Peptides against a protein of PDB entry 7RZF. Designs and how they scored, part 256

Target 1, 358 residues: chain A of PDB entry 7RZF
Amino acid sequence: PFQEEHLKQLYKIVPIKDIRNLYVTFPIPDLQKYYKSNPGHYLGHLIGHEGPGSLLSELKSKGWVNTLVGGQKEGARGFMFFIINVDLTEEGLLHVEDIILHMFQYIQKLRAEGPQEWVFQECKDLNAVAFRFKDKERPRGYTSKIAGILHYYPLEEVLTAEYLLEEFRPDLIEMVLDKLRPENVRVAIVSKSFEGKTDRTEEWYGTQYKQEAIPDEVIKKWQNADLNGKFKLPTKNEFIPTNFEILPLEKEATPYPALIKDTAMSKLWFKQDDKFFLPKACLNFEFFSPFAYVDPLHCNMAYLYLELLKDSLNEYAYAAELAGLSYDLQNTIYGMYLSVKGYNDKQPILLKKIIEKM
Target 2, 358 residues: chain A of PDB entry 7RZF as posed
Amino acid sequence: PFQEEHLKQLYKIVPIKDIRNLYVTFPIPDLQKYYKSNPGHYLGHLIGHEGPGSLLSELKSKGWVNTLVGGQKEGARGFMFFIINVDLTEEGLLHVEDIILHMFQYIQKLRAEGPQEWVFQELKDLNAVAFRFKDKERPRGYTSKIAGILHYYPLEEVLTAEYLLEEFRPDLIEMVLDKLRPENVRVAIVSKSFEGKTDRTEEWYGTQYKQEAIPDEVIKKWQNADLNGKFKLPTKNEFIPTNFEILPLEKEATPYPALIKDTAMSKLWFKQDDKFFLPKANLNFEFFSPFAYVDPLHSNMAYLYLELLKDSLNEYAYAAELAGLSYDLQNTIYGMYLSVKGYNDKQPILLKKIIEKM

## One batch from the design tools (peptide; made by RFdiffusion4, then SolubleMPNN)

Design b2_p24_6_s1 (from b2_p24_6, 14 letters changed)
Fold by OpenDDE base, seed 2:
Structure b2_p24_6_s1 (fold): chain B 358 residues (1-358), chain A 24 residues (1-24)
Amino acid sequence: as target 1 above (358 residues)
Amino acid sequence: MVNVLPYQKKDWEKLSEYLDEALA
C-alpha cells in the first residue's frame, strides 16, 4: 500500500494523444467484501452526478471541465482507490487547484449531509432495473468476464453481485468519505502541455512525466474547504420505472402502425410491440408549422428555439438517462421532431416536462 | 463501477430501429 511519502504527490504526464485529464486518487481499503452495500458506488453516484447542484454542473459552468467520473477502482490485493477523473478544458488546465478545491467542497457537503438512505434506494432500484433488463452479451466475452469475477464473488451470486444492492451501510459510506481527504490525495494531470517539461520516463511505456510534492499551503487550502452553497444533493429521480407490466397483444394487432386518431389537427399511429415484449415504448411527434422554414430568419429562429429548449431540459436529461429514458429534439423543414424513448412507465412524466418547457 | 457493457447495440436500440422502420 502507499505510505505517507507516496501521498500528496502531483504527477504531470505527457500523453501520446491530445488529451487533457485530471485524476484525483485516494487510497481506500479493499471494499470487495462489501459488494452488497457498495459504498464506493454510492459515493461515485453522487460525486459523478451530472444534475443541478452537482460537482460537474459547477465545474462546467466555469468552463473548466467537460466530463466527470467518480468511483472505486481495484488496486492490488488488499486495497483500492477512489478516483475522481475529469476531462479538462484548456481553461481548466489552468485551474486544477481550484477544481480540486471544488471536489473537496463537494465531499465536505456529502459529510455534512451524511449518508442518505433514499439515494441508496435509488441506486438499488436503478441497478435492479439494469440487471433485470440486461442485454445479451457475446458468449465469449461474457464467459471470460464471469470466469474472472468468480474469484471475487460466491458462485450463487456471481451473476448478481455487480448489480444487486442489498444493505444500506452508512458506516461504510462514512468510512470511505473519511479517506477522501487532502492529506491522502494523489493527483495526476495529463496534458501535452508538459512536453519538454518532464524529468522522468516511465520504464515500461516510455511515458514522460514529472513528479512533484504538492505544497503544504495547497494541501491546507484543500483541508479548509468550506461548504459551497452551490452544491446540493440531487433531487429524487422521478423517472425510475416501477411498473414493468407488458400488456397482452391485441387480437387484431397489425404488423404495421395503425392510424388510431385522425383529426384536422392531429394524426396518431400506434403499433404494439409484437417482437421484443419489453416494458418500453417509443413516442415520436412531428410538429408542423408553416413558419418553420418560410425564410432564413424563421429557420434560424426555429433553430435557436430548439437549442434553448434543449438547454432548458438539460436539468432532466441526466436523471432520465439514468432511469433508461431518452429524448431527442430536431428541427425539420416542416417544423420540429420530438422523440421520447425508454421504459414506458415514466415516459408521461418526461413528456409532460418537455411540453411544459415548450 | 458498473462495467460499461461493450458497444453492442442494445436490444432496445434494435427495437427503436425496428419501430422507426415501421413508422417510416
Scores: peptide ipSAE 0.011, ipTM 0.461, DockQ to the pose 0.042
Fold by OpenDDE base, seed 5:
Structure b2_p24_6_s1 (fold): chain B 358 residues (1-358), chain A 24 residues (1-24)
Amino acid sequence: as target 1 above (358 residues)
Amino acid sequence: MVNVLPYQKKDWEKLSEYLDEALA
C-alpha cells in the first residue's frame, strides 16, 4: 500500500501520442467484499455523471475538459484506487489546479448531500437491466472471464456479482468519500508539453516523467474547497425501463415491414420482432419538406436548426444513454430524419421531449 | 459495470498500472 510519502505527489508524464490527460488518484480500502453494495460504483456514477450540475458539465463550460471518467480501480490484494480521469483541452492544461479544486468542490457537495438511496436504486435498476438483457458473448472469452472472477466471488453468484446490487450501504459510501481528500491525492498530468522537462525515465516502458511534491499551499487550497452552487445532484432518470413485456407474435406477422397507416400526410410501416424477442424498438421518422433543400439558404437554415435542436437535447442525451435509449437527428435532401432506439418502455418519454423541443 | 475508460486511455492504464505496481 502507498505510504504517506507517496501521497500529495504530482507526476508530469510525456506521452508517445499527442494527448492531454489528468489523473487524480486516491488510495482506498479493498471494496471487493462489498460487491453487493458497490459503494465505489455509486460514487463513480455521480462523479462521472454528465448531466446538468455535474462536474463534467461545469468543467466543459469553462473550456477546460472534454471528457471525464470516475470510478474504482483494482489495485493489489488489500487495496484499491478511486480515480478521476479527464481529457484536458489546451486551456485546461493551464488550469489543472483549478480543475482539481472543482473536483473537491463536487466531492464536498456529495458529503453535504449524504448518500442517496434513490441514486443507489437507479444504479441497481440499471445494472439489473444490463444483466437481464446482456448480449451473447463469444464463449471462449466469456469462459475465461468467468474463470478469472471465480477468485473474487462465490460460485453461486459469479454470474450476477458484477451486476446485481442488493444492499444500500450509506456507511460504506461515506467511508470511501472520507478517503477522497487532498491529503490522500496522487496527481498525474500527461502532456507532450513536458518533453525535455523531465528528469526520470520509467524502467519498463521508457516513459519520461518528473515527480514533484504538491505544495502545501495547494493542498490547503483544495482542503478549503467550499460548496460550489453550480454543482447539483442529478435528477431522477426517467428513462430507466420498468416494463419488459414482450407481446406475442401476431398471426399475420410479415417478414418485412407492413404498411399499417396510409394518409395524405403520413405513412407508417411496422415490423414486429420475430428474431430477437427483446423489449426494444427502433422508431424511424422521415419528415418531408419542399423547403429543406430548395436553395443554399434553406439548406443552411435546416442544418442550423438541427444543430440547435441537438444542443437543446443534450440535457437528456446522457440520461437516455444510461438507460439504454438513443436518438439520432440528421438532415436529408428531403427534410429531416429522426431515429429513436432502445428499450421500448420509455421511448415515448424521450420522443415527447424531442418533439417538445422541435 | 466498471466504467471502461474510453479506448484512448488504455495506454495510460498500462502505465498507471505499471506505476502503481512499481510504487507498490
Scores: peptide ipSAE 0.000, ipTM 0.340, DockQ to the pose 0.156; fails the geometry check
Fold by OpenDDE base, seed 4:
Formats: sequence, structure tokens, C-alpha cells
Structure b2_p24_6_s1 (fold): chain B 358 residues (1-358), chain A 24 residues (1-24)
Amino acid sequence: as target 1 above (358 residues)
Amino acid sequence: MVNVLPYQKKDWEKLSEYLDEALA
């Protein structure tokens, strides 16, 4: 386990690939025995959230970060880590201390709000859906994975342990949050900009790095992280499916889409799933406009319209994706194409939101 | 969903583990 001397350290690392990453790591207790409550997943879900008021949303708005991942990671036996990892922009590389300040502001927001049972319930529901409708994996890889997992979970639960949540444990969530403090931080910055500025070489891979103590002034700055009013908990995810009923196959199910509606303004083709028997649907819409491609101006206007529409839908995109819904919007020479895919139960909600933004 | 760190993150996870072992 990391000793006090290993905390409050900054590592500047030279990658082989041209990448810019920031890793903010906190030592945490071994949470393996608490897999049924999985407090690290709860925190990872919130810290890694991409919706309005999220950490990522704020960091993106500043142009500092492209992506963010938060979660628990296994260490050696008897300890774990909580890691926040971000992909840095060139500008973000210059603002690492401020990025980390925002991380602590968000963590402080989580402390102020306290553990939310509804968030746990959403995680539980999402994981249950993921388990129930898990795709078939390649047997060789799957067997190898399961064999590894057997070291961590009872045989009877080995298939479910990574997915099924059973217990809301606010005490464990708070316990982990109490470890996410500046005094416990280890920071690694990965960038080619450190080439020729390192003084150490890692023994196993030959990775060049420099280790520095984080100044006490910087630690204090992070310790005094105020509540940032831009940070909010996510809203309830309305896209989480609750109905998984599969309708019986029609007796005359055709192998091809059948025209079920033909009007002056619309044609509708339908094909029932006769192969997969999943509570999923694919909705495809082609909108025709004689003006979409009439001249370069209209073509560019149609493109701009879709880009603006996509931007306006970003607030829902992440929540929909978490719930196993996706959409796609494309310009065509005839107008516009919209696709909505995933669990059929909440597709109408997503479709309605798309139409309301159009 | 365990946010499975992208494959690139797994390489770093290994690197971090090795760095942690080399520094422990």
C-alpha cells in the first residue's frame, strides 16, 4: 500500500504515442467484499457523468478536456484505487491544477448532496438490463475472463457479481468520498511535451518520467475547493427501460419489411424481429425536402441545421446511451435521415425529444 | 456498467501498476 511519502506526488510521463492524459488517483480500501453495493461504481457513475452540470461538461466548456472516466480500480491484494482519468487538450495541459480543482469542487458537491438512493437504483437497473441482455461473447475470451473472476467472487455469483447490485450502502459511499481528498492524491500527467525533461526511467518498459512533490500551496488550494454552482447532480434518467415484453410473432411475418401505411405524406414499412427476439427496435426516418440540395447555400444550411440540432440534443445523448438507446442524424441529398435504435420501451421518449428540438 | 477503461487506458493501467511496483 502507498505510504504517506507516495501521496501528494506528481508524475510527468513521456508516452510512446502522441497522447495527453491526466490521471488523478486516490488510494482507497479494498471494496471487493462490497461488490453487492459497489460504492465505487456509484461514485464513478456520478464523477464520470457527461450530462448538464457534470464535471466533464464544465471541463469541456473550458476547452480543457475531451473525455473523462471515473471509477474504482483494483490494486494489489488488500487495497484499491479510485481514478479520475481525462483526455487533455493542448490548452488543458496548461491548466492541470485548475482541472484538478474542478474535480475537488465536484467531489465537494457530492459530499454536500450526500448519497442518493435514486442514483443507486438507476445504477442497479442499468446493470440489471446490461446483464439480462448481455451479448454473446467469444467462448475462449469469456472462459478466460470467468476463470480470472473466480479469484474474486463466489462460484455461485461469478456470473452476476460484476452486474447485479443488491444493497444501497450510503455509509460506504461516504467512506470512499472521505478518501477522495487532496492529501491522498497522486497525479500523473502523460504528454510528449515532457520529452527531454525527465530524470527517471521505469525499469520494466523504459518509460521516461519525472517525479515531483506537489507544492503544499497547491494542495491547500485543492483543500479549499468551494462549491461551484455550475455543478449539479444529474436528473433522473427517463430512458431506462422498464418494459421488456416481446410481442408474439405475427403468423404471416414476412422476411422483408411490409408497407403498413401509405399516405400522401408518409410511407411506413414494418418488419417484426423474427431472429433475435430482443425488446429492441430500429426506427429509421427519411425526411424529404426539395430544398435540401437545390443549391450550395441550401445544402450548407441543411448541414448547419443538423449540426445545431445535434448540439441541442447533446443533453440527452449521454443519458440515452447509458440506457441502451442511440440516435443518428445525417444529411442526405433528399433531406434528412434519423435513426433511433435500442430498447423499444423508451424510444418514443427519445424520439419526442428529437422532434421537439427540430 | 463498469466503465471499462478503453484499451489505451489498460496499457497505462499496466504502466501505472508497474510504476507503482517499481516505486513501492
Scores: peptide ipSAE 0.000, ipTM 0.343, DockQ to the pose 0.134
Fold by OpenDDE base, seed 3:
Structure b2_p24_6_s1 (fold): chain B 358 residues (1-358), chain A 24 residues (1-24)
Amino acid sequence: as target 1 above (358 residues)
Amino acid sequence: MVNVLPYQKKDWEKLSEYLDEALA
């Protein structure tokens, strides 16, 4: 485990690829034995949330960050890490200290709100869905994985342990939150902008880097992170499926989509799933407009409209995706294409929201 | 990035491993 001398360190790393990343790492206790409650997953879910009032939403609004991932990472036996990783913009690279301040403000918000059982329940439900409808894996890889995780889980639970949550443990959530403090931080910034500004070379890969102590004033600034009123806990995810009923195959089911509605304004094709028997659907909509591609101006307007529409849907996109729903929007030479895929139970909700934004 | 199931090592996890190894 990292000693005190390894904490409050800043690493400036030169990548081979042109990437800009920030890694904020906290040493945490080994949480493996708490897999039934998985407090690290709970915190990763909230810190990594992309909805309104999330850490990512705020950092994106400032133009500093493109993506954010939060969660636990395995170390060696007896310790783990909690890592917040962000993809930085060029501007974000100039505001790393402020980005980390916002991280601590969000963590402080989580402390102030305390552990939420409903959030745990959503995680539990999501994981249960993921387990129940888990795709088939390649046998070789799956067997190797299972063999590996047998070292960590009872034989009876080896298939479920990575998915099924059983126990809400607010005490463990608080315990992990108590480790997410500025005094326990390690920061790595990855950017080509550090080329020629490094003084060390990593032994195995030859990666150029510089190690610096984070100034005490910066640590103190992060320790004094106040509650930022822009940060809010996510709302309940309305897209989590609860109905998994599979309708019987129709006697006249065709192997191809059948035209079931034909009107002057719309045609509807339907094909029942006769192969997978999953509580999932694919809804595909092609919208026709004679104006969409009539000239370069209209084409660009249609493109801009779609980009704005996508942006306006970002509020729902993440929650839908977590729940196993996805949508796709594309311009066509004839107009616009919309696809909605995933669990059929909540597709109407997502579709309605998309149409209301259109 | 959707918190997909923990074990599909995304490219960022490979990078994270690389960085952790570089920082170890």
Scores: peptide ipSAE 0.000, ipTM 0.345, DockQ to the pose 0.259

Design b2_p24_6_s2 (from b2_p24_6, 14 letters changed)
Fold by OpenDDE base, seed 2:
Structure b2_p24_6_s2 (fold): chain B 358 residues (1-358), chain A 24 residues (1-24)
Amino acid sequence: as target 1 above (358 residues)
Amino acid sequence: GVRVLPYQKKDWEKLSEYLDEALA
């Protein structure tokens, strides 16, 4: 276990590749025995969330971070790490202290709100979907993976343990949150900007780095992280499929899309899936406007309209993605193209959201 | 995003593991 002298450390690391990364890590107890509740995944889901009011959303708005990943990682000697990893912009590299402050503000928000059973249920449902439609990995890789998993899970549960959540344990969530404190932090910054500024070399790979104690003043700033009103828990993901029924193939099913509606204002083609037999659908819409490309002004307006529409829909993009739904919007010479793909059950909800923003 | 399961490690996770092992 990490002693106090190993905590509150900052590592500046020179990468081989041109990458800028921040790793904020917290030693935590081994949570493997709690796989049925998986409190680390619960926290990773929230901390790593990309929707409105998320940590990433705020950090992106400031231009400091491109991507964020949160979650647990296996450690040595019977402990784990909780890691918040971000891809830093050039500007973000200059604001690492502030980025970490925002992390602790978000964590403080999670403490204030307390564990949410509905969030756990959402994680459970998402994992169930992922499990149900997990493609068979290559046999060799799968076998090796199973062998590794057998060290952690009962044989009967080895295939499901990674995906199926069964127990809501708010006590364990709070326990992990209690470990996510500034006094328990290890920070690593990876950037080529540290080249020539390091004083140590890692023995195994020759990685150059500098180790520094995080100043007490900085730790105190993080400890005094207040509630930031910009941070909010995510809303319920409305796109998670619950109905996976596959309709039987119709006797008159055509091998190609059939025109099922033909009016002056609309044409509709339909093809039933006769190959994959998945509870998925693809909805494609082409909108025609005689004004879309009539002149440069209208072209620019159409472009701007689509950009604004995309921006307005961005709040749903992550939730849709998590639920196995996607959408695409494109300008065409005749107007606009819209595509909605994924599990069919909640496609109408996503489509409605799109239409409401149009 | 959420960190991927242990057996689907991305390159950055490998690096993180290396760093954690080297720095632990």
Scores: peptide ipSAE 0.028, ipTM 0.668, DockQ to the pose 0.228
Fold by OpenDDE base, seed 5:
Structure b2_p24_6_s2 (fold): chain B 358 residues (1-358), chain A 24 residues (1-24)
Amino acid sequence: as target 1 above (358 residues)
Amino acid sequence: GVRVLPYQKKDWEKLSEYLDEALA
């Protein structure tokens, strides 16, 4: 069991690869028995969110972080870890204390807002989608996985336990959130910049590292993290599919795309899925403009336009991705290309959002 | 993003597990 002496520690680690990572870890109780509510997943969803007002968005805006991952991890017997992992920029490596301060500011925001049932419902729905369309694993891998899971879950729930959320437990969310405090933190920084500055070597892999106590003054700064007005809870994800109906194969279905609309200004090709039988679609749009490549100025303007458009759509990108939707925008020699892919149910919503920004 | 059970443990995760086991 982690004694107080093992908390508030900083590890400086030398990687083999040229990577810069920060790991902020919190020992938490074993939450396996609470798989039906999965409070760690709830918190991971929010802390790891990439939308406007998220922790990542703010840290990116400062130029300190490229990516962020948050969530629970299995530990030794009787406890787990909650981990926030970020990819650091060169500048971010110099601002680790401030990055962690922002983490605690976001956590404080979560405390202030309290558990949100609608967020839980979104997690539930997302997991349900993931479960429903989980590719059939190969039997050998599936059997081994089941055997491992049987140690943790009742036999009757083994197939669903990882995916199906059933109980909103705000008390458990608060309980885990109460463990995400500076006094309970372990920090690891991974960077080649620590080469030659370490004094310990890990026995199994030969990893060089240095262990230091985090100064009390730094802990106190994190404990006094105020509410940062830049942090906001995410908006509701409007892209989560709810209709998974698969239409029957038409008798006139062609093995290749068929021209179904032919006008002076538009042509439409369609091919029904005859192989996968998933409630998914690929929408591809090619726009033709005689002005797109007339001269360098027009080309540059078209490029800039598309970049601005992409930037304006960033607010939807993460939510769409979570819901199994994606989009792509590209300049072409003749104009512009737009692609929307994923579950068909909410594709019109995403398409509308794109069009509204055009 | 949300941490999904990593398919492959990162080098740090291995080290972290080692350190966690050594400290537990």
Scores: peptide ipSAE 0.029, ipTM 0.720, DockQ to the pose 0.164
Fold by OpenDDE base, seed 1:
Structure b2_p24_6_s2 (fold): chain B 358 residues (1-358), chain A 24 residues (1-24)
Amino acid sequence: as target 1 above (358 residues)
Amino acid sequence: GVRVLPYQKKDWEKLSEYLDEALA
């Protein structure tokens, strides 16, 4: 167990690469035995969420953070860590204390709202999707990961234990959330700006760093984090697939896309999947406009339009990504290109949202 | 996003592990 002397510490670290990162780390109990409820994943899902009202959305709006990742990590014997990691902008590097304050404000919001069973259910459903299609996608190094998992899970559950959630345990969620407090924090800031300002060197890799106690005043500020009205729980993810039916291969299936619709205003090509046999589809749209490249002004307007369109769709991008959907919008010399890819079940929903914003 | 254990340890992760081991 981490002793009190190891808590409330700030590490300033000099990286080899020109990167700016913040790591906010909390020691937590070993949660391995609770893998069926996985409270750390629940919290990681919310803290790491990228939708409206999320921690990341607020930090991005201030220009302080580019990316955010939250979740549990294995520690030494008998404990784990919960880590919030952000990629800092140059401006964000100057506002680390405020960034962490916002983290605690979001955590306080989670305390106020309490554990949500519907959020757990979404995590369960997302994990089930990931598990169901894991073997059909990239042959990742399954063997090495399985070997590690065998030490923690019964053989019968080894393949499923990381993915299948079975039990909603609000008590365990609250228990982990109770560990996410300023008095239990370890902070690391990684920046080249600390070059020449360090006094310690790590023995294994030669990493230069400085260790400092976080001032009590700063800890107190974080302890007094109020509810920030900008933080909200995410809305339900409407893109999570529920239908995984694969249509049978048609006898007349062509090895190449066939023209199935030809009108004055549209042409449609279709190719059935004869190789992968996944409940996935690729929808590709090319829009032609005679005005797209008439002159530089129209070209710039088309570019601006697309950027605004992309911005307006940001609220759906993360939820779609989590559900295994993606979209792409590009300017072309003839107009615009739209692609929607992923699980076919909820593609129409995403497509509708895109079209409604166009 | 949700943290997925990266295969490649970042500099901080290496240091963190070092510090955690030194402090355990």
Scores: peptide ipSAE 0.030, ipTM 0.703, DockQ to the pose 0.147
Fold by OpenDDE base, seed 4:
Structure b2_p24_6_s2 (fold): chain B 358 residues (1-358), chain A 24 residues (1-24)
Amino acid sequence: as target 1 above (358 residues)
Amino acid sequence: GVRVLPYQKKDWEKLSEYLDEALA
């Protein structure tokens, strides 16, 4: 167990690669026994959210952070860690204390709102989707260390324990949230800017670092984090699939796209999946405009239009991605290209959102 | 995003684990 001397510490670390990272780490109790409720995942989902009103959204708006990851990780025996990890910009490296202040403001917002059952339900549904298709599609970033998992879960539940949420435990969520306090923080900053300014060397990898106590004044500043009105809970994710029905392969299914509609304004090609048998679809739209590239002005207008459209859709991008949907918008020499890919169930919703912003 | 344990530990994760273990 971390003693007080190990808390409220700042580590300045020199990386081998030219990276700038901030790790804000909190020791938490071992939550392995609570895998059916997974309160750490609940908090990671919210803290790591990328939608409007999220921590990342605010930090990006200030130009301090590029990416953010939040969640629990395994620790030594008897405890875990909750970690908030961000990729820092050059400017962000100068504002680490303010970044962490914003983290605590967001955490304070979570305390004020309290545990939300609907958020838990979304996590449950997302995990169920991931589980259902785990063997069919390796989710990007999911790696199963089966050997490590066997030490933590009953053999019978090893395959499901990471995915199946069964119990909403607001008490456990609050318990973990109560550990996310400045007095419990360990901060690591990774930057080449610390080269030549370190006094310690890690024995295993030879990593150079400096350890410093975080000043009491800084801790107090974080303890007094107020509610920031820019932080909001995410809206409900409308893109989470619920229908996974796969239609039978038609007897006349061709290995190539068939023209199924031919009108003056549109042509439609369709190919049924005959290989993957997943409840997924790819919708590709090519829009033709004779004016798209007629002159430099029109080219610039078309470009600007698409950039504005992309910006307007950014609010849905993360929610769609979490739900296994993606979209792409590109300018073409003839106009515009739109692609919507992923689970077919909620594609119409995403498509509607895109059209509404057009 | 939500942290999901990657298959390959990044160098920083190794360092973090080291620091966590050394300081535990």
Scores: peptide ipSAE 0.027, ipTM 0.696, DockQ to the pose 0.170

